Peptides against a protein of PDB entry 6NYY. Designs and how they scored, part 17

Target 1, 212 residues: chain A of PDB entry 6NYY
Amino acid sequence: KHFEQAIERVIGGLEKKTQVLQPEEKKTVAYHEAGHAVAGWYLEHADPLLKVSIIPRGKGLGYAQYLPKEQYLYTKEQLLDRMCMTLGGRVSEEIFFGRITTGAQDDLRKVTQSAYAQIVQFGMNEKVGQISFDLPRQGDMVLEKPYSEATARLIDDEVRILINDAYKRTVALLTEKKADVEKVALLLLEKEVLDKNDMVELLGPRPFAEKS
Target 2, 212 residues: chain A of PDB entry 6NYY as posed
Amino acid sequence: KHFEQAIERVIGGLEKKTQVLQPEEKKTVAYHQAGHAVAGWYLEHADPLLKVSIIPRGKGLGYAQYLPKEQYLYTKEQLLDRMCMTLGGRVSEEIFFGRITTGAQDDLRKVTQSAYAQIVQFGMNEKVGQISFDLPRQGDMVLEKPYSEATARLIDDEVRILINDAYKRTVALLTEKKADVEKVALLLLEKEVLDKNDMVELLGPRPFAEKS

## One batch from the design tools (peptide; aimed at target 1 I11 H32 G103 D106)

Design b2_p13_8_s2 (made by RFdiffusion4, then SolubleMPNN; from b2_p13_8, 6 letters changed)
Fold by OpenDDE base, seed 1:
Structure b2_p13_8_s2 (fold): chain B 212 residues (1-212), chain A 13 residues (1-13)
Amino acid sequence: as target 1 above (212 residues)
Amino acid sequence: MPIHSSTIAPPPP
């Protein structure tokens, strides 16, 4: 309990009990977080969901919390499923509201960073090939790119392709599981916080064995 | 560390 609360404070910040969202914003957050939760539930290489909340914390209006596997090496397939899970909120908003919000900014940042890392750090793209260079950190002098402008354009194109493929995969999944996203979102609007047991009651057991 | 996704409020205009 105290340790979980401490982790939640470090991750989400303090619960802003004083932030009252408008009903439509709260609905948007509920469907956004439900999209993350359901995507994570049905993606093999996604981390198991621990908790999903629409109670605002820090700058977050809602959050989904997952138990990461102790893993040091990631496959391309694992990184793709993580990207899909991260896109789950944006995709849910599109499917249910036909509109997108600024709420996905941090998710899109994470997806963008992952896509660039896969292509330019991990050599996971066949067209770009087995290259690896450090991405500029905040405050590093942007040293001259160790590649041509043609390679820069290729990288940008392949990043877009990778993100679009992850997005399409997530759209397909959450469209198939649309009723499950709605069940989770509606229960979030009622309870504000769901745990793994609530998800099992709604969706059945996660189809992937949790590695103990 | 637990992984989380969060719906982020835009910065004030």
Scores: peptide ipSAE 0.190, ipTM 0.801, DockQ to the pose 0.558
OpenDDE base, seeds 2, 3, 4, 5: peptide ipSAE 0.188, 0.050, 0.188, 0.187; ipTM 0.798, 0.661, 0.803, 0.801

Design b2_p13_8_s3 (made by RFdiffusion4, then SolubleMPNN; from b2_p13_8, 4 letters changed)
Fold by OpenDDE base, seed 4:
Structure b2_p13_8_s3 (fold): chain B 212 residues (1-212), chain A 13 residues (1-13)
Amino acid sequence: as target 1 above (212 residues)
Amino acid sequence: FPIYSSTIAPPPP
């Protein structure tokens, strides 16, 4: 408990109890976070959910917290499931509200960074091939790209394809599990914070064995 | 470190 709270403070910042969200915004956050939680629950290579909250912290209006496995090597499948989990909030907003909000900005940034890394750093795209280029770090002058404009266009196209594939996979999953997303969202609106045990009570045990 | 996903408030205009 104390260790988890310390980690939450380091990652999420201090709880901003003073930020009262409008009921509609709080509902949006609840369904957004429920989307993350449920996607993470039913994706094999997603990290185990620790906590989901709609209590604002720092710049976040809500959050889902996962325990990553200590691993140094990531498969393409693992990276895809992580992308899907990260898209879970945006997808939940779309399927429940028929609209999207700015709330997914950080998620989309993470997904975009992951997609580019997979294609240009990890060589995980067949069309681009077995290449590895350093991505410009934040603040580095975009020096001359080590590839042609045609290759740049190909990379951009394949990034969009990868993200769209992850998005479609997430839409399919959360549409199938729509009732579960709603259960989690409604319980979040009641309790504001859910843990793994709450998720087990709502959804049953996670279908994937936690590799100890 | 736990993976943290968050709904982010829009930047102030």
Scores: peptide ipSAE 0.199, ipTM 0.803, DockQ to the pose 0.546
OpenDDE base, seeds 1, 2, 3, 5: peptide ipSAE 0.189, 0.199, 0.185, 0.191; ipTM 0.797, 0.801, 0.795, 0.799

Design b2_p13_8_s4 (made by RFdiffusion4, then SolubleMPNN; from b2_p13_8, 5 letters changed)
Fold by OpenDDE base, seed 4:
Structure b2_p13_8_s4 (fold): chain B 212 residues (1-212), chain A 13 residues (1-13)
Amino acid sequence: as target 1 above (212 residues)
Amino acid sequence: FPIHSSTIAPPPP
């Protein structure tokens, strides 16, 4: 309890108890976070869900918290499932509301960064090949790209393909699990915070054994 | 560190 709260403060900041969302915005956040939670539940290589909340913290309107496995090496499949989990909020908004919001901006940033890293740092794209370039750090003026404009276009295209594939995979998953997303979202609107036990009660045990 | 996914409010225009 105290340790979890300390971690939550470090990650999310202080709860903004005074920030009252409009009912429609609160509903959007609930379904967004439910999308993350359910995607993480049913993706093998996603991190285990610890907590999901629609109580605003810092700049966040809601959040899903996961316990990452201590891993030094990531497979392409693991990175894909992480991308899908990260897209779960945006996908849930699309499925349930037929509209998208700005709420997924940080998720899309993370997915974009992951996709570029996979293609240009980890050599995980067959068309681009076994290459590794340092991505510009935030604030570095990349004066010269170590590759041609044609290669830049190829990278951009393959990044888009990878993200779209992850998006489609997430759409398929959350469409299949639509009723589960609804259950989680509705319970979030009632309780505002769910833990792993609440998720087990709603969805049953996570189908993937947590390697302890 | 736990991975945190957050629905973020856009900066005010």
Scores: peptide ipSAE 0.181, ipTM 0.799, DockQ to the pose 0.550
OpenDDE base, seeds 1, 2, 3, 5: peptide ipSAE 0.176, 0.171, 0.162, 0.135; ipTM 0.800, 0.800, 0.790, 0.785; seed 2 fails the geometry check

## One batch from the design tools (peptide; aimed at target 1 D47)

Design b2_p14_1 (made by RFdiffusion4)
Pose (drawn by RFdiffusion4):
Structure b2_p14_1 (pose): chain A 212 residues (1-212), chain P 14 residues (1-14)
Amino acid sequence: as target 2 above (212 residues)
Amino acid sequence: SFEEEMVEELEEEL
């Protein structure tokens, strides 16, 4: 047990128990984190889940703990299910509320950077073609693009097509599984953390083979 | 910078 609290502390950050939220804020954060939990539960190539919490941990209001699959060859489908898990947070607080918050900002930075990487860096697109470019990192102040402007216009169009196909796939997921999202978040308001075991108590066994 | 602009535009579109 003392080891599992260390794995979480290094990955997650400091866990602020006293930084309380308003009752209308905890209701939002729970619906946000349930989105991450349920979409990560029903998708095939998404990571196996360890723990979902609504307690503030570091630069965040909620926290999700995943077990990333050690694999060296991501396919096109294995990256879409990672995107559809991340976008699941905004989708759940949009289905239930209608209001969208600024809490999905770091969820959208991962989606954006995982879209440029498929199109620009890998060869995962038809319109741009099988062309690889050295994509700048965050600490790399980009001087000029290694391609034209019409190509940049072509890239940013395809990123919008890619994310809005990931968005629509997840809206079609958390409406079919709308009641299961509500089951998860109502326990998150009661018990501020959920292990894997009490998610099996809610949702039954996960319907995919998972190696632990 | 261009990645941040895209994040802002996508946030508005979503």

Design b2_p14_1_s1 (made by RFdiffusion4, then SolubleMPNN; from b2_p14_1, 8 letters changed)
Fold by OpenDDE base, seed 3:
Structure b2_p14_1_s1 (fold): chain B 212 residues (1-212), chain A 14 residues (1-14)
Amino acid sequence: as target 1 above (212 residues)
Amino acid sequence: DWLEKLIEELFKEL
């Protein structure tokens, strides 16, 4: 109990009990977080869901917590499923509301960073080739890119393709599982916090065996 | 932020 609360404080900050979300904002957050949760549930290589919450913490209006796998190496398939899970919130908002909110900005940043890393750090794109270099750190003057302008354009194009592929995959998944996203969102609006057991009760067992 | 601009450009069509 005390250790979990300490980890929650470090990751989420103090629960600002003081910011009551408006009902419509709370609904948007519930469907956003349900999108993440359901995408993570039905993607084989996504991290197992531990907790999903629509209680505002720090700067976030909601969050999903996942148990990271103890692995140092990630496959292209694993990284794709993680991208899809990260897009799940935005895609859910699009499916249910026909609009996107600013709540997905950090998710888009994560997806973009992952896509660039796959192409320019991990050499996972055949068109760009087996290239590996450090991405400019935030605040470093974008000094001389270690590649030509033509290579830069190719990288940007392949990043866009990868993100679009992840987006389309997420749209297909959450459209198929639309009823499950709604069930999770409605239960979030009722309970504000769901754990893995709530998800199992609602959706049935996760279709992928958690490698213990 | 260059990253925010890039995100806006990449997702403007989405």
Scores: peptide ipSAE 0.025, ipTM 0.666, DockQ to the pose 0.545
OpenDDE base, seeds 1, 2, 4, 5: peptide ipSAE 0.019, 0.018, 0.020, 0.019; ipTM 0.627, 0.606, 0.645, 0.630; seed 1 fails the geometry check

Design b2_p14_1_s2 (made by RFdiffusion4, then SolubleMPNN; from b2_p14_1, 5 letters changed)
Fold by OpenDDE base, seed 2:
Structure b2_p14_1_s2 (fold): chain B 212 residues (1-212), chain A 14 residues (1-14)
Amino acid sequence: as target 1 above (212 residues)
Amino acid sequence: SWLEKLVEELEKEL
């Protein structure tokens, strides 16, 4: 209990009891987090869900906590499923509300960063080839790119393709599992916090063996 | 931004 609370504090920040979400905002957050949760549940290479919450913590209105894999090496497939899981919230909002909120902006940023990293750091794109350079960190001077403007355009195009593919994959998945997303969202609205056991009771066992 | 355009394009595909 204490360790989980400590991890929750580190990941989610202190529960700011002070942010009362409006009912409609709470509903949006529930479906957003349900999208993440369900995407993670049905994506083979996604990290297993530990907890999902719609209780505002710090700057986040909700969160899905996953068991971090002590993994230093990721495959392209793993990174794709992680991108899809990250897009799950936004896609859920689109499917259920036909609108996207600002809550998904950070997720898009993360997905974009991952896509660039795959292409320019990990050499995972055949068209761009085996290039590896450090992406400028937020606040670092954008040093001269070690590649041509033509290569920069190619990178941008391939990043867009990768993100689009991940988005389409997520749309297909959550559309297929729309009823499950709704079940999770409704239960979140009732309980505010779900754990893995709640998900198993609601959706059945995760279809992928937990790689311990 | 190009990201905003991408978002718009993705939204049209939904």
Scores: peptide ipSAE 0.027, ipTM 0.587, DockQ to the pose 0.196
OpenDDE base, seeds 1, 3, 4, 5: peptide ipSAE 0.011, 0.024, 0.023, 0.026; ipTM 0.477, 0.571, 0.524, 0.593; seeds 3, 5 fail the geometry check

Design b2_p14_1_s3 (made by RFdiffusion4, then SolubleMPNN; from b2_p14_1, 6 letters changed)
Fold by OpenDDE base, seed 3:
Structure b2_p14_1_s3 (fold): chain B 212 residues (1-212), chain A 14 residues (1-14)
Amino acid sequence: as target 1 above (212 residues)
Amino acid sequence: SEIEKFIEELEKEL
């Protein structure tokens, strides 16, 4: 309780009360965050949702907070579900508004980074093979890629395939659960902040046992 | 434990 309150105070202290979102923007954020929340709820390997908010904090217009699994080793399936959850906001916007916003830029960056890491660091792609390369850090001189231009093209193609597969999976899930996304979004517009209990009351218990 | 709550914030940035 005290630690959650301290985190809320540190994060809440950064609540610039001054960014009043326009009603249309607030609606977009609510459906975006609802997309993340619902995707995370129905994906087995996604981290459990703790809190979802449409109250602007710092540069963020909304956020979802998850309980990470104390896990050092991730499976390909776990990484895929995490990618799908991360795409949930963008997919929700597409399903409900038929448009894309700049709000998913950080999500797309995270998904792209994860896809590259799976292929070039973790060797999780059969076509590229069992390779492990350090991704160039921002600011490192483009060290000569330890692979040919042909391999670089193959990596780029396989990254796109992986992201597209995650995207399609997310579209299928949130289309099936469209009514649940709507319920969460509407409740967010009313309460601005939802916790795990609100989600259970709204959607029922999460279908996956929280691995303790 | 309360310490295990890693906040993954998926923030919509403007």
Scores: peptide ipSAE 0.020, ipTM 0.606, DockQ to the pose 0.036
OpenDDE base, seeds 1, 2, 4, 5: peptide ipSAE 0.018, 0.017, 0.018, 0.019; ipTM 0.579, 0.563, 0.584, 0.589; seeds 1, 2, 4 fail the geometry check

Design b2_p14_1_s4 (made by RFdiffusion4, then SolubleMPNN; from b2_p14_1, 6 letters changed)
Fold by OpenDDE base, seed 1:
Structure b2_p14_1_s4 (fold): chain B 212 residues (1-212), chain A 14 residues (1-14)
Amino acid sequence: as target 1 above (212 residues)
Amino acid sequence: MEIEELIKELEEEL
């Protein structure tokens, strides 16, 4: 409660009332955030939604806020559902607008980073094998890759496969739940901010028990 | 219980 309120204050304090989104941009943001929200709602291992907003803050046009549990260890299934939730915005834009915007670039970066980490840090890919090495940090000299060019190509191929699988899973889910995405997007356009209770009223209770 | 918040932002400057 106190921590949520502190974060809401930080988030709300960053809300620039002065950024007027164009109606088309606001619509794009609403469907993008609705895609994240609905994907997170119907994916078992996704973090529970706390808040969705289409009010611009800082550099963001909108946001979805989730409450992750303090979790130090993630399963492959959990990481996949997190990837799908992260792709939810982009997939929603594709389903409703048939166009790709730049708004999903940060999401795609996060998904790409997660896919590489799963394959090269966590050994979660059987074809690449049980390898683990540190990903180059921003500013680290390009250390010689501890693997062959053939292994590098294999890693890149398996990363693409993993991302494509997550994308296809997200497309299937949000296509099935298309009406729910639209309901959330339309309500966002009206209220600008939704909480968990708004989502429960609109979609019914989340199908997965929040592990307290 | 440290409430970790995952915030996904749609960035304008992209």
Scores: peptide ipSAE 0.020, ipTM 0.580, DockQ to the pose 0.043
OpenDDE base, seeds 2, 3, 4, 5: peptide ipSAE 0.018, 0.007, 0.019, 0.007; ipTM 0.551, 0.571, 0.602, 0.560

Design b2_p14_2 (made by RFdiffusion4)
Pose (drawn by RFdiffusion4):
Structure b2_p14_2 (pose): chain A 212 residues (1-212), chain P 14 residues (1-14)
Amino acid sequence: as target 2 above (212 residues)
Amino acid sequence: SSEFEAFLERLRNA
């Protein structure tokens, strides 16, 4: 047990128990984190889940703890299910509320950087072609693009087609599973954390083979 | 923030 609190502390950050939220904020954060939990539960190539919390941990209001699959060859489908898990947060607080918050900002930085990487860096696109470029990092102040402007126009169009196909795939997921998202977040308001076991108590066994 | 960097490192090492 003392080891599992260390794995979480290094990955997650400091865990602020006293930084309370308003009752209308905890209702939002729970619906946000349940989106990450339920969409990560029903998708095939998404990571196995360890723990979902609504307690503020570091630069965040909620926290999700995943077990990333050690694999060296991501396919096209294995990256879409990672995107459809990340976008699940905005989708769940949009189905239930209608209002969208600024809490999905870091969820959208990971979706954007995992879309440029498929199109520009890997060869996962048809319109751009099988062309690889050295994509700049965050600490790399980009001087000029290694391609034209009409190509940059072609890239940012395809990223918009890619994310809005990941968005619609997740809206079609958390409406079919709309009641299961509400089951998860109502326990998150009661018990501020959920292990894997009490998600099996809610949702039954996960319907995919998972190696632990 | 550390999750974001670890996500990018796994994506790049793929």

Design b2_p14_2_s1 (made by RFdiffusion4, then SolubleMPNN; from b2_p14_2, 7 letters changed)
Fold by OpenDDE base, seed 2:
Structure b2_p14_2_s1 (fold): chain B 212 residues (1-212), chain A 14 residues (1-14)
Amino acid sequence: as target 1 above (212 residues)
Amino acid sequence: DKELELWEERLRKA
């Protein structure tokens, strides 16, 4: 209760000027956020959904909020499911509208960063191997890469493969759960904000036990 | 009280 209220206060205080979206754009946002929500719901290693909203806030047109587990160590499986959840919005747009929007830019950035980190920081790719290099942060001078151009090409290829695999996994999942995505999207268009209880009422209990 | 940093997936305005 207190944590939810604190989140609501932090979130509610940022109710800046609600930019009125056109109905078609609001529909796109609803299905996009529904994609995130449903992907997170049915992915075992995804964080549990707390709230999903299509009320614009700041630079965001909609958002899905998740309660991260207090953990310092992440498995490859957890990172993959997080990537799939992050791709859920883009995939939903593709499935329902047959077109994609610029709305997934931040999602794709996160997925790209995660994929590179998995391959070149965490050593999670068999072809690239057990290596760990610091990725240049935004604003850092591009220091000389500690690896060859051949390795750079291999990294780029494996990043693409990893992202594509996550994308395909998400497409398969949200295609299977297409009716659920639509239910969530339609309810979002009605209520604008859904919580975990709304999701349980709509979809049933999450099929994965929350580790208490 | 570790403020659990909620992560948000945000649909960004273009």
Scores: peptide ipSAE 0.196, ipTM 0.751, DockQ to the pose 0.065
OpenDDE base, seeds 1, 3, 4, 5: peptide ipSAE 0.119, 0.144, 0.364, 0.172; ipTM 0.721, 0.734, 0.837, 0.752; seeds 3, 4, 5 fail the geometry check

Design b2_p14_2_s2 (made by RFdiffusion4, then SolubleMPNN; from b2_p14_2, 7 letters changed)
Fold by OpenDDE base, seed 2:
Structure b2_p14_2_s2 (fold): chain B 212 residues (1-212), chain A 14 residues (1-14)
Amino acid sequence: as target 1 above (212 residues)
Amino acid sequence: DRELELWEERLRRA
């Protein structure tokens, strides 16, 4: 408990118990977080869910926490499933509300960063090829790109394709599991915080064995 | 003491 709280403080800051969301916004948060949780639950290479919360913390209105595996090497499949999990909130909003919010900004940033890294750092795209360039970090001067404008356009196109594929995969998954997303969202609205055990009680055991 | 590197997906406040 104390250790989890310490980690929570480091990652997300202190809970803002005084922040009152309107019922509609709270509903949006619940379905968004349920989307993350359910996507992670049913994606083989996603990290296991530890906790999902709709209690505002720091700059976050809700969060889903995962325990990443201690690994240094990531496969393309793992990166794709992580992208899908990260898109789960946005996709859930689209499925249930037919509209999207600004809430997924950080999710989209992570997905975008991952997609570019896969293509230009890890050489995981056949069209772009086995190349590796450093991505500009926040605050780095725009150094001259080590590739042509044609290559830049190709990279941009392939990034969009990769993200769109991840999005479509997530839409298909959460559409199939729509009832489960609803169950998680409704339970979040009731309890505000769910753990792995709550998810097991609600959805059954995760279909994939946790690789210890 | 394995520093449990937790990561989280956060719905950000606009």
Scores: peptide ipSAE 0.225, ipTM 0.771, DockQ to the pose 0.062
OpenDDE base, seeds 1, 3, 4, 5: peptide ipSAE 0.231, 0.193, 0.375, 0.217; ipTM 0.776, 0.750, 0.837, 0.771; seeds 1, 3, 4 fail the geometry check

Design b2_p14_2_s3 (made by RFdiffusion4, then SolubleMPNN; from b2_p14_2, 6 letters changed)
Fold by OpenDDE base, seed 5:
Structure b2_p14_2_s3 (fold): chain B 212 residues (1-212), chain A 14 residues (1-14)
Amino acid sequence: as target 1 above (212 residues)
Amino acid sequence: DRELELFEERLRKA
């Protein structure tokens, strides 16, 4: 318990117990986090869920915590599932509320970064081809891109396609599992924090063996 | 390393 709290403190910051969300906002957070949790539960290549919380911490109104695998090589399929898990919160909001919030900004940033990396660093896009360029770091002088404007447009288009594909996959998944998302969200609203055992009780065992 | 996905607080317009 103390060790987990320490890790959570380091990663998520201090719990903002003083931050009182309005009931509707709290509900939004619960369904958002439930979306992440359920997406991660049912995606083969997603990291296993450790904890999901709607207690505000640091800059987060809620969070899902996963145990990443010690993995140095990622397939395109693995990266896609990871993107889908990351989109789970946003997609849940859309499915349940018919609207989206600003809460998914970090998620979208991560998805965007992953998509660009897949296309321009890992050569995983057929149209763009087997290329690898360094992405500009925040604060680096905008170095002249080593490719044409036409290539830049192609990259941008293929990034959007990849993200949209991930989004559609996530929509399909969470629509299928809509009842599960709601179960998790409702229990979050009651308990504020769920662990893996709570998820097993709600959803049954995760369909994928924990790769040791 | 544990990965956290955060639902971000709306930046209060300073």
Scores: peptide ipSAE 0.246, ipTM 0.791, DockQ to the pose 0.114
OpenDDE base, seeds 1, 2, 3, 4: peptide ipSAE 0.019, 0.019, 0.098, 0.022; ipTM 0.594, 0.593, 0.717, 0.600; seed 1 fails the geometry check

Design b2_p14_2_s4 (made by RFdiffusion4, then SolubleMPNN; from b2_p14_2, 6 letters changed)
Fold by OpenDDE base, seed 3:
Structure b2_p14_2_s4 (fold): chain B 212 residues (1-212), chain A 14 residues (1-14)
Amino acid sequence: as target 1 above (212 residues)
Amino acid sequence: DSELELFEERLQSA
């Protein structure tokens, strides 16, 4: 308990007890975070959920925390499941509210970066092929792309396809698990913070064995 | 001193 709280303080910052969200916004946050949590719960290659919270911290309105495995090599499948987990919040908003918010901006940034990296750094796309280019860092002079405009268009198209595939996969998953997302969201609205044990009580044990 | 790098998905305020 004390150790977990210490880790939470270091990672999330101090809970801003003073930031009272309007009930509608708090509901949106709850369903968004529930989307992340449930997606991570039912995706094989997603990292195990540690905690999910709708208590604002710093600039964050809510968060889902995961314990990543000490892993240096990622498969395409692992990266896809991570993308799906990251899209879980946006997808939940769409499923439950029929509208999307700006809250997923960071999620979409991460997904976009991952998709480009998979295609142009890791050579994970068959159409683009076995290529590896350094992505321009923010602030680096956009050096002339080492590939043609046609290749650039192909990359952009394949990035869109990859993200859309991840999105569709997440929609399918969270639609199937819609009742579970709602259960988590409602419990979040009640407790504001859930841990792994709360999730087990609510949803049952995670269907994937934790690798010892 | 394994800094448990927790991965956090955050809903951010615009």
Scores: peptide ipSAE 0.205, ipTM 0.751, DockQ to the pose 0.065
OpenDDE base, seeds 1, 2, 4, 5: peptide ipSAE 0.189, 0.204, 0.205, 0.201; ipTM 0.746, 0.754, 0.753, 0.756; seeds 1, 4 fail the geometry check

Design b2_p14_3 (made by RFdiffusion4)
Pose (drawn by RFdiffusion4):
Structure b2_p14_3 (pose): chain A 212 residues (1-212), chain P 14 residues (1-14)
Amino acid sequence: as target 2 above (212 residues)
Amino acid sequence: SEAHERFEEYMEEF
């Protein structure tokens, strides 16, 4: 048990128990984190989940703890299911509320950087072609693009097609599973953390083979 | 996150 609190501390950050939220804020954060929990539960190539919390941890209001699959060959489908898990947060607080918040900003930076990487860096696109470029990092102040402007126009169009296909896939997921999202978040308001076991108590066993 | 950092490492290896 003392080891599992260390793995979480290093990955997650400091856990602020006293930084309370308003009752209308905890209702939002629970629906946001349930989106991450349920979409990560029903997708095949998404990571196996360890723990979902609504307690503020570091630069965040909620926290989700995943077990990333040690694999060296991501396919096209294995990256879409990672994107459809991340976008699941905004989708759940949009189905239930209709208002969208600024809390999904870091969820959207991971979607954007995983779209440029498929199109520009890998060869995961037809319109751009099988061309690889050295994509700048965050600490790399980009001087000029290694390609034309019409190509940049072609790239940013395809990123919009890619994320809005990931968005629609997840909207079609958390409406079919709309009632299971509500089951999860109502326990998150009661018990501020959910292990894997009490998600099996809610949702039954996960319908995919998972190696632990 | 650890899953995001592993994806960044995969991009660097590529």

